# Ledger of designs, part 188: peptides against a protein of PDB entry 2FGR

Target 1, 331 residues: chain A of PDB entry 2FGR
Amino acid sequence: SSVTLFGIVDTNVAYVNKDAAGDSRYGLGTSGASTSRLGLRGTEDLGGGLKAGFWLEGEIFGDDGNASGFNFKRRSTVSLSGNFGEVRLGRDLVPTSQKLTSYDLFSATGIGPFMGFRNWAAGQGADDNGIRANNLISYYTPNFGGFNAGFGYAFDEKQTIGTADSVGRYIGGYVAYDNGPLSASLGLAQQKTAVGGLATDRDEITLGASYNFGVAKLSGLLQQTKFKRDIGGDIKTNSYMLGASAPVGGVGEVKLQYALYDQKAIDSKAHQITLGYVHNLSKRTALYGNLAFLKNKDASTLGLQAKGVYAGGVQAGESQTGVQVGIRHAF

## One batch from the design tools (peptide; made by RFdiffusion4, then SolubleMPNN)

Design b2_p21_2_s1 (from b2_p21_2, 13 letters changed)
Fold by OpenDDE base, seed 2:
Structure b2_p21_2_s1 (fold): chain B 331 residues (1-331), chain A 21 residues (1-21)
Amino acid sequence: as target 1 above (331 residues)
Amino acid sequence: SNEKKKEEGLKKLEEFIKKTK
């Protein structure tokens, strides 16, 4: 058996020009290029091509030294793997987010990522952003000539909120084709949650694709999220993303990503555009900068996710500009 | 607009998935 200690410390100086009161926020933030983390993982060869594994990973908040505590909420799994693929038991990324966030050129972190994986409806479940789940069983296939898939089910364990009695139940999966420069995936998921104490289904459909041209990579996402409420109608958001990245001088990477969030329940759109640059000082250490612009229209109140500085909304119809400059170190 | 086409595409996909379930 082997045990590996690993982690990332990513800390930045961040600025946003508007908060909910219309004031600027600035300070030391976390996880601008990659989510800061500390983890333990290991594998045991059981013979015959079968392996056991464990993975324990928690988020690090470098700005305050984890003042709110440390946990393994990023991942806490035991696994069996082999020629059949991998089965995981425990809290993890749900299969849909694990696969479909891979098309986000900003790695689902900082002020630049695709924000479609969100709690759009004030869902009362802990993971109503569709990213992770408790009590999760996951299965991932091998890659068969490019084709691969993942499936997951999370038990609700009779969690109740108001009249909702199956909160936290997840069922979902993806199918994908990954071959050479091409990747394409379709993901489907449903989570049981509550809104206003009433049972609500969070339905999600996501299509992703990318192509690596060598000199540049293009990536895209199409997503629909519906919170199906028993009363009050559906809260639907259509989210779109298109991004490009390119290597720079052999030591850097530039990224440009656009996203549109069409929030149907409030008939309001938000536009996000982010320019990012990563400069590798080594294989483990990088400097980075992100510049993001978020334009809310009408009743939209979305904010950039400058973790550790300000991740709240803005006033309806307001635009927000954000900057992050930081250091990422992996160990 | 490209946005409308994308929305229509998502709608068609949803309909397709409903038919295949």
Scores: peptide ipSAE 0.000, ipTM 0.328, DockQ to the pose 0.011
Fold by OpenDDE base, seed 1:
Structure b2_p21_2_s1 (fold): chain B 331 residues (1-331), chain A 21 residues (1-21)
Amino acid sequence: as target 1 above (331 residues)
Amino acid sequence: SNEKKKEEGLKKLEEFIKKTK
């Protein structure tokens, strides 16, 4: 049996040139290269190739010392694993997000990540971004000749919002092929939620692929999210991402990623382009810089997610520039 | 009761859409 304490402290100086009022924001932010976290994990060998595991992980906010508290909302699982794969019980990344966010070259954090996993419709469920779920059972297959899959179900436990009675129910999964330099995946998910107090289905389909050429890596995502409403029609967003990364001088990595968010309900697009650089001072410590441009068209009001500084929207049709420079330390 | 909740829900949706325009 083993127990491991682990974590990341990632803190940055961040700047965005526009907030909702058109003013600049700047200050100390968190999680620009990796999400800051504190975790405990362990395994027990049960014999016969069977293992028990636990994983408890919460987010760290280094700018304010977790003034709002600490929890294990990132992951709180118990698991069994073996030749059959892994079964997890507890709050976690849903299988679709766990797999498909792996194609995001910005690690689903900071001002550069793919923002497709989002609550596009003011869904009233706690996890309407499609990233995590409460009351989750997950199963992950072994890798067989490159092929692998994950499935998940989250119980709604009769949670109600307005007239919706199944809020928080999740069903979803992915199939993938991971072999050498190639990774490709298809994910499907449905989550029950409410919008305006009315039952709504959040349907998601995501395709992802990456290829590592050694000298560079290419990665892409195609996603459709639909909030299916009984009244007012579907709120649909098509999201696209293409990124490249390359090692620099054996100690660094440069990243470039573009994303397009086609917000059908408001007939408006947003374009995101991010340049990132990570400089490894050691295996555990890095400096990093991110430069992001977000161009909103028409009624789009998307904002870059400079966590700890400003993560709100901008005025309709406004563009935003963001910068993060920070330190990441892993332990 | 249910119809009133639907109407309130619709109004909230309209307000949401308006805020995003």
Scores: peptide ipSAE 0.022, ipTM 0.456, DockQ to the pose 0.013
Fold by OpenDDE base, seed 4:
Structure b2_p21_2_s1 (fold): chain B 331 residues (1-331), chain A 21 residues (1-21)
Amino acid sequence: as target 1 above (331 residues)
Amino acid sequence: SNEKKKEEGLKKLEEFIKKTK
């Protein structure tokens, strides 16, 4: 058996020009290029091609030393793996987010990521962003000539909110083709939640694709989320993303990503464009900078996620500019 | 070269980040 301690400490200086009051915010933030984390993982060879594994991982907040505490909410799994693939038991990324966030060139963190995996409807469930789930069983296939898939089910354990009695139930999965420079995936998920104390289904469909041309990589996402309510109609958001990245001088990477969030329930769009640069000082240490612009139209109030500085919304129809400059260190 | 080592390091880090998402 082996046990590995691992982690990332990513801390930045961040600025946003507008908060909910129209004021600027600035300070020390976290997780601008990669989510800061501390983890333990290990495997045991059981023979016959079977392995047992564990993974415990929590988020690190370097700006305040985890003043709010530490937990293993990022991942807390035990697994069996072999030629059949991998079965995981425990809190983790749901299969859909695990696969489809891989097309986000900003690694689903900082001010530049695709923000489609979101609670669009004031859902009252803990994981209504569709990213992780408690009580999760997941299965991941091997790669068969490029084809692979993942499936998951999370138990609600009779969690109730208002009249909703199945809050936290997840069912979902993806199919993918990963071969050489090409990756493409389709993900489908449904979560049970509550909105206004009433049972609501969060349905999600996501298409992702990327191609590495060597000199540059292109990546794209198409997503629809629907919070299906018994009363009041569906809260639907269509999210689109297109990004490109390219190596610079053998030690750097430049990234450009655009996203559109068409919020149907409020007939309002938000446009996000982010320029990022990463400079590798070593295999484990990098400097980075992000510049993001978010334009809200009409009733849209989306804000950039400058974690540790400001991650709230802005006034309706307002635009926001964000900057992050930081250090990422992996151990 | 130090540059190649950095490129390899970047790839490994990217793989690590992908695995640890």
Scores: peptide ipSAE 0.000, ipTM 0.334, DockQ to the pose 0.033
Fold by OpenDDE base, seed 3:
Structure b2_p21_2_s1 (fold): chain B 331 residues (1-331), chain A 21 residues (1-21)
Amino acid sequence: as target 1 above (331 residues)
Amino acid sequence: SNEKKKEEGLKKLEEFIKKTK
């Protein structure tokens, strides 16, 4: 058997030029290049190609020393794996987010990530962003000549909000082809939630692809999220992302990513463009800088996620500029 | 060489970060 302690401490100085009142915010933030975390994991060989595993992981907030506490809400799983693949029990990334966020060149963190995995409709469920789930069973296939898949189901355990009685139920999965420089995936998910105390289905479809040319990598996402409400009509968002990355001088990486969020219910678009640079000082320590611009049109109020400084919205139709400069250390 | 060890280390780190999103 093995047990490994691991983690990342990522802390930055961050600035955004506008908050909800139109004022600038600045200070010490967290998780600009990678989400800060502390974890334990291990495996036991059971013989015959069967292994048991565990994974416990929580987020670290370096700016305040985890003043709100520590938990294992990032991942808390026990697993069995072998030639059949892997079965996981416990809170984790849902299979759709685990696979499809892999195409985000900003690793779903900081001010530059694809923000499509979001609660677009004031859903009242705890995980209405479609990223993680409680009470989750997941299965991941082996890779068969490039082809692979993942499936998940989360129990609602009769959680109620208002008249909704199945809040937190998730069903979803993906199919993918991963071979050499090419990756492509299709993900489908449905989550039960509530909006205004009424039962609502969060439906999600996501297409992702990337290709590594050696000198550069291209990546893209296409996503549609629908909150299907019994009353008031659907709240639909179409999200698009295109990104490129390239190695610089053998020790650095530059990233450029564009995203468009077409918010149909309010007939409003938001445009996000982010430039990032990572400089590796060692195999474990990096310096990084991010520059992001978010343009809201019409009734859109989206804000950049400068975690630890400001992650709220802005006034309708306002633009926001964000900067992060920080240190990432992995252990 | 020290340079080769650094490159291998950086590659492993990148793979680790990608797997632990």
Scores: peptide ipSAE 0.000, ipTM 0.313, DockQ to the pose 0.033; fails the geometry check

Design b2_p21_2_s2 (from b2_p21_2, 12 letters changed)
Fold by OpenDDE base, seed 4:
Structure b2_p21_2_s2 (fold): chain B 331 residues (1-331), chain A 21 residues (1-21)
Amino acid sequence: as target 1 above (331 residues)
Amino acid sequence: SNEEKLKEGLKLLEELMKKTA
């Protein structure tokens, strides 16, 4: 049996040139390179190749010392694993996000990440971004000659919003091929939620792939998110991402990532481009910098996610520039 | 190879997504 305390403290100075009022914001932010976290995990060998595990993980906000409290909403699972793979019970990343966000070169955090995993429709569910779920059962296969898969189901537990029932129900999974430098996967998910108090299905399909050439890595995502409403029509977003990363001088990494968000319901596009650099001072400590540009067209109001400083939208059709410079320390 | 088949499948899916976009 083992128990491990682990975590990341990632804090930065951040700037965005526009908020919803057109004013700049700057200050101390968090989680620019990796999500800051504190966790406990452990395993117990049960014999015969069977292991029990637990994982408890919460987000850390270094800018205010977790003034709003601490919880284990990042992950709170008990698991059984063996030759059959792994079964997890508890709140976690849903299988689709766990796998498909791995192609995001900005680690699904800061001002540079792929923002496709989003609540595009003012969904009223707590996890309408499609990233995590409560009451989740997940299963992950072993890797068989490169092929692997994950599946999940989250119970709604009769949660209702307005006239919508089954809110919070999730069903989804992915199939993948991971072999050497190549990774590719297809994810499908449906989550039940509410929009305007009416039952809505959040359907998601995501294709991801990456290839590590040694000197550089390429990564891409294709995603369609559709909030299917009985009244008012569907809210559909097609999101595209292409990224590249390369090691620099043996201690650094440069990253460049572009994303396009085609928001069909408002017939508006947003373009995101981010340049990032990570400088490793040690295996545990890094300095980093991110520079992001987000161009909204027409009715689009997307904003860069400078957590701790400003993560809201901008005025329709406005562009936003963001900068983060910070320290990441892992323990 | 299985890898080639997967790559072909992914291309087909990508094309399908573009058509349904």
Scores: peptide ipSAE 0.006, ipTM 0.353, DockQ to the pose 0.013
Fold by OpenDDE base, seed 2:
Parts: C-alpha cells; structure tokens; sequence
Structure b2_p21_2_s2 (fold): chain B 331 residues (1-331), chain A 21 residues (1-21)
C-alpha cells in the first residue's frame, strides 16, 4: 500500500475592469492556472490485478488561508480498480465533466476557461453547474483500442427544495475515443434540481474533440444545457468553444481560446476570448499570465471568474477585460 | 451559417437525449 500527500498552490494578482457597478476590481486571487488544492491519495494492491484506492482532495485559498475552512469537496472517494476498470464511491467530478472538461485548454480554472458547465438558471441545488455531485457512484472503463466510457449516478437521498423532490439526483455518462493525437467524446447528463422552489431538470449534452499536431494542439467543445422548469419555460444555453495551444521553446506554453454562449432564454450572446501563457521555471513551479476579454450582447451579464477578486456579473451588454499574473507550485 | 448548422446539430442531439435519458 502507498499514501501520497500532494497539492498545488496557485496564487495570482488579478484585475477586472468592470464589476456590476461598472467599477474596476483588483487584488490577490487564487487558482488562475490550476485549482489550488491539498490532497491525500493511496492505493493497495489486493492481488490478482485488483487494487483498492482512496482520494481525499480539498481546495486551497491562498489569498485568505482558507478562512472559510477546509473540506474535501473536490473529491472524497474510495475505489476498486482492475482489468474491469474503476468503480468509485463518494463525492467527485461527475463523469461528464471529468471527461469533457479535459478539452478545455484552460483546465476549467481562472479567467480563460470554457464556462458552459454553469448554473444558467439560478438552480437551487448545490452542484447545478454540472461539475461535481454528492453521493456519487461512478464507473470508468479501460481503454479498448481507443474506446472508453464513464458512467455515474448520484443519490438524491430524498432532498427537497420547495415542492421539488429528488434534488441532487444525477445520472450521466460519456463515450470516447482516445488514440494517439486524437480525442473525441460525447457526454449526456441529467440532474434534478429546483428553480424558484419548483422541480427542474438540468439536461446537458456535450461533444468534445482535440487533436495534437505536435507543434500545436486544437480543441473544441459543443454543449447544450437546458433547465426544464415545470412553470416558466425552459432556460437553454448553447455553448461553443475552440482553442489552440503550442509549446514555446521547450519551457513554455501559449494558449488561445474562444467561446460563445448563446443564452436562449434572454435571446442574448456572450463572446469570450482568452490568451494565456505558462512559463515553467521547473517541473513543479511555473509563472503564468492570462488576458481575457468578455463581450456581452443585449441582456447578457456574464462575468469572468477571477476567483478571490471578482466573479460576479456585469451590467447588461457590457464588456469586461481581465488579467491574471501568478505563480503555480505543485508538490 | 456554420453556427446555425451547429445549433441544428445540438437540437438533434437533444432529441436523442430525450430518448436515452
């Protein structure tokens, strides 16, 4: 058996030129290149190709020293793995987000990531962004000549909000082909939640693909998220992403990513473009910079997610520019 | 437009999801 202590501390200086009042915000932020974390993990060989595992991981907020406390909400799983794949029990990334977020060149963190995995409808569930789930059972297949899949189910445990029952229930999965430079995946998921105290289904479908040309990598996502409300009509968002990354001089990486969020319920679009650079000082330490531009059209009020500084919206139809410069250290 | 084609594709996938979810 083995136990490993691991983590990342990622802290940055961040700036956004507009908040909800039209004022600038700046300060020390967290998780600009990678989510800061502290974790414990281990495996035990049970013989015959079977292994047991555990994984406990929580987010670190370097700017305030975790003033709100520390927990293992990123992942808290026990698992069995072998020739059949892996079964996990406990809070984790849901299979759809685990796989489909891998096509985001900004790794679902900072001001540059694909923001499609979002609570688009003021859902009242704890995880209505479709990223993680409590009470989750998940299964991941081995890779069979490139083909692989993952499935998950989360128990609602009779959670209610207003008149809505089964809140927190998740069912979803993906199928994928991963072979050499090519990756492609399709994910489907449904979560039960509430909006305004009324039962709502969060349906999600995502298609992702990437290709590594050696000199550069291209990646793309297509996603539809729909909050199906019993009363008030559906809240639907179509999200698109296209990104490219390239190594620089063997010690750096440049990234460029565009996303479009077509918010159907308000008939409004938002455009996001981000330029990022990572400079590796060592295998474990990097400097990075991100520059993001978000243009809201019409009634759209989206804001860049400068965690620790400002992650709220802006006034309808306004643009926002964000900058992050920081240090990432892995241990 | 390409965007319209993509939107139509997503609509078709939505219909598929209704059958499988």
Amino acid sequence: as target 1 above (331 residues)
Amino acid sequence: SNEEKLKEGLKLLEELMKKTA
Scores: peptide ipSAE 0.000, ipTM 0.323, DockQ to the pose 0.011; fails the geometry check
Fold by OpenDDE base, seed 3:
Structure b2_p21_2_s2 (fold): chain B 331 residues (1-331), chain A 21 residues (1-21)
Amino acid sequence: as target 1 above (331 residues)
Amino acid sequence: SNEEKLKEGLKLLEELMKKTA
């Protein structure tokens, strides 16, 4: 049996030129290159190829010392694994997000990530961004000559909001091909939630692919998210992402990523372009910088996620520029 | 353009979604 303590402390100085009032914000932020975290994990060999595992992980907010408390909401699982794959019980990334966010070159954090996994419809559920779920059972297959898959189901436990009575139910999965430099996957998910106190289905389809050419890596995502409402019509968003990364001098990595969010319900688009650089001082410590531009058109109010400084929206049709410069330390 | 290729890919996904959802 083993127990490992692990974590990341990532803190930055961040600036955005516009908040909801049109004013600039600046200060000390968190999680610019990787999400800051503290975790415990371990495995036990049960013999015959069977292993038990546990994983407990929570987010760290270095700027305020976790003033709102600490929890294991990132992951709190117990698992069994073997030749059959892995079964997990507990709160975790849902299988679709676990696989499909892997194509995001900014690791689903900071001001540069793909923001398609989002609550696009003022959903009232706690996890309406489609990233994690409570009461989750997940299964992940082994890799069969490159082919692999994951499936998940989360119980609603009769959670109600307004007249909605199945809030928090999740069903979803992905199929993938991972072989050498190539990765490709398709994910499908449905989550039950509420909008305006009425039952709403959040449907999601995502296609991802990447190829590592050695000198550079290309990655892409295509996603549709649809909040199906009985009254008021569907709220649909089509999200696109294309990114490239390349190693620099054996000690660094440069990243460039573009995303387009076509918000159909408000007939408005947002364009995101991010340039990032990571400089490795060691295997465990890095300096990084991100420069992001977010252009909102028409009624779009999206904001860059400068966690710890400003992560809210902007005025309709306004553009936002963001900068993060920070230190990441892993242990 | 790359953007056009992405848009074309999404149209295909939308069509698939309509058939399977």
Scores: peptide ipSAE 0.006, ipTM 0.341, DockQ to the pose 0.011
Fold by OpenDDE base, seed 5:
Structure b2_p21_2_s2 (fold): chain B 331 residues (1-331), chain A 21 residues (1-21)
Amino acid sequence: as target 1 above (331 residues)
Amino acid sequence: SNEEKLKEGLKLLEELMKKTA
């Protein structure tokens, strides 16, 4: 049996040139290169190739010392694993997000990540961004000659919002091929939620692929998210991402990523481009810088996610520039 | 190159998504 304490503290100085009022924001932010976290995990060998595991992980906010509290909402699972794969019980990344966010070169954090995993429709569910779920059972297959898959189901436990029942119910999964430098995946998910107190299905389809050429890595995502409402029509967003990364001088990494968010319900697009650099001072400590530009068209109001400084929207049709410079330390 | 092929593939998929949208 083992118990491991682990974590990341990532804190930065961040700047965005526009908030919802058109004013600049700056200060100390968190989680620019990796999400800051504190966790405990362990495994027990039960013999015969069977293992038990636990994982408890919560987010750390270095800028304010977790003034609003600490919890294990990032992951709180118990698991059994073996030749059959892994079964997990508890709050976790849903299988679709766990796999498909791996193609995001900015690791779903900071001002540069793919923002497709989002609540596009003012959904009233707690996890309407499609990233995590409560009351989740997940199964992950082993890798069979490159092929692998994951499936999950989350119980709604009769949660209601307005007239909507089954809120929080999730069903989804992915199939993937991971072999050497190549990765490709297809994910499908449906989550029950509410919009305006009315039952709504959040449907998601995501295709991802990456290839590591040694000298550089290329990665891409294609996603459609659709909030299917009984009244008012569907809220659909098509999201696209293409990114490249390359090692620099043996101790650094440069990343460039572009994303397009085509918000069909408001007939408006947003363009995001981010340049990032990570400088490894050691295996565990890095300096980093991110420069992001977000261009909203027409009625789009998307904002960069400078967590701890400003993560809100901007005025319709406005552009936003963001900068993060920080330290990441892993333990 | 493999990189070019991947880029072309991603572009093709993007176009397909636009047509189905």
Scores: peptide ipSAE 0.007, ipTM 0.403, DockQ to the pose 0.012

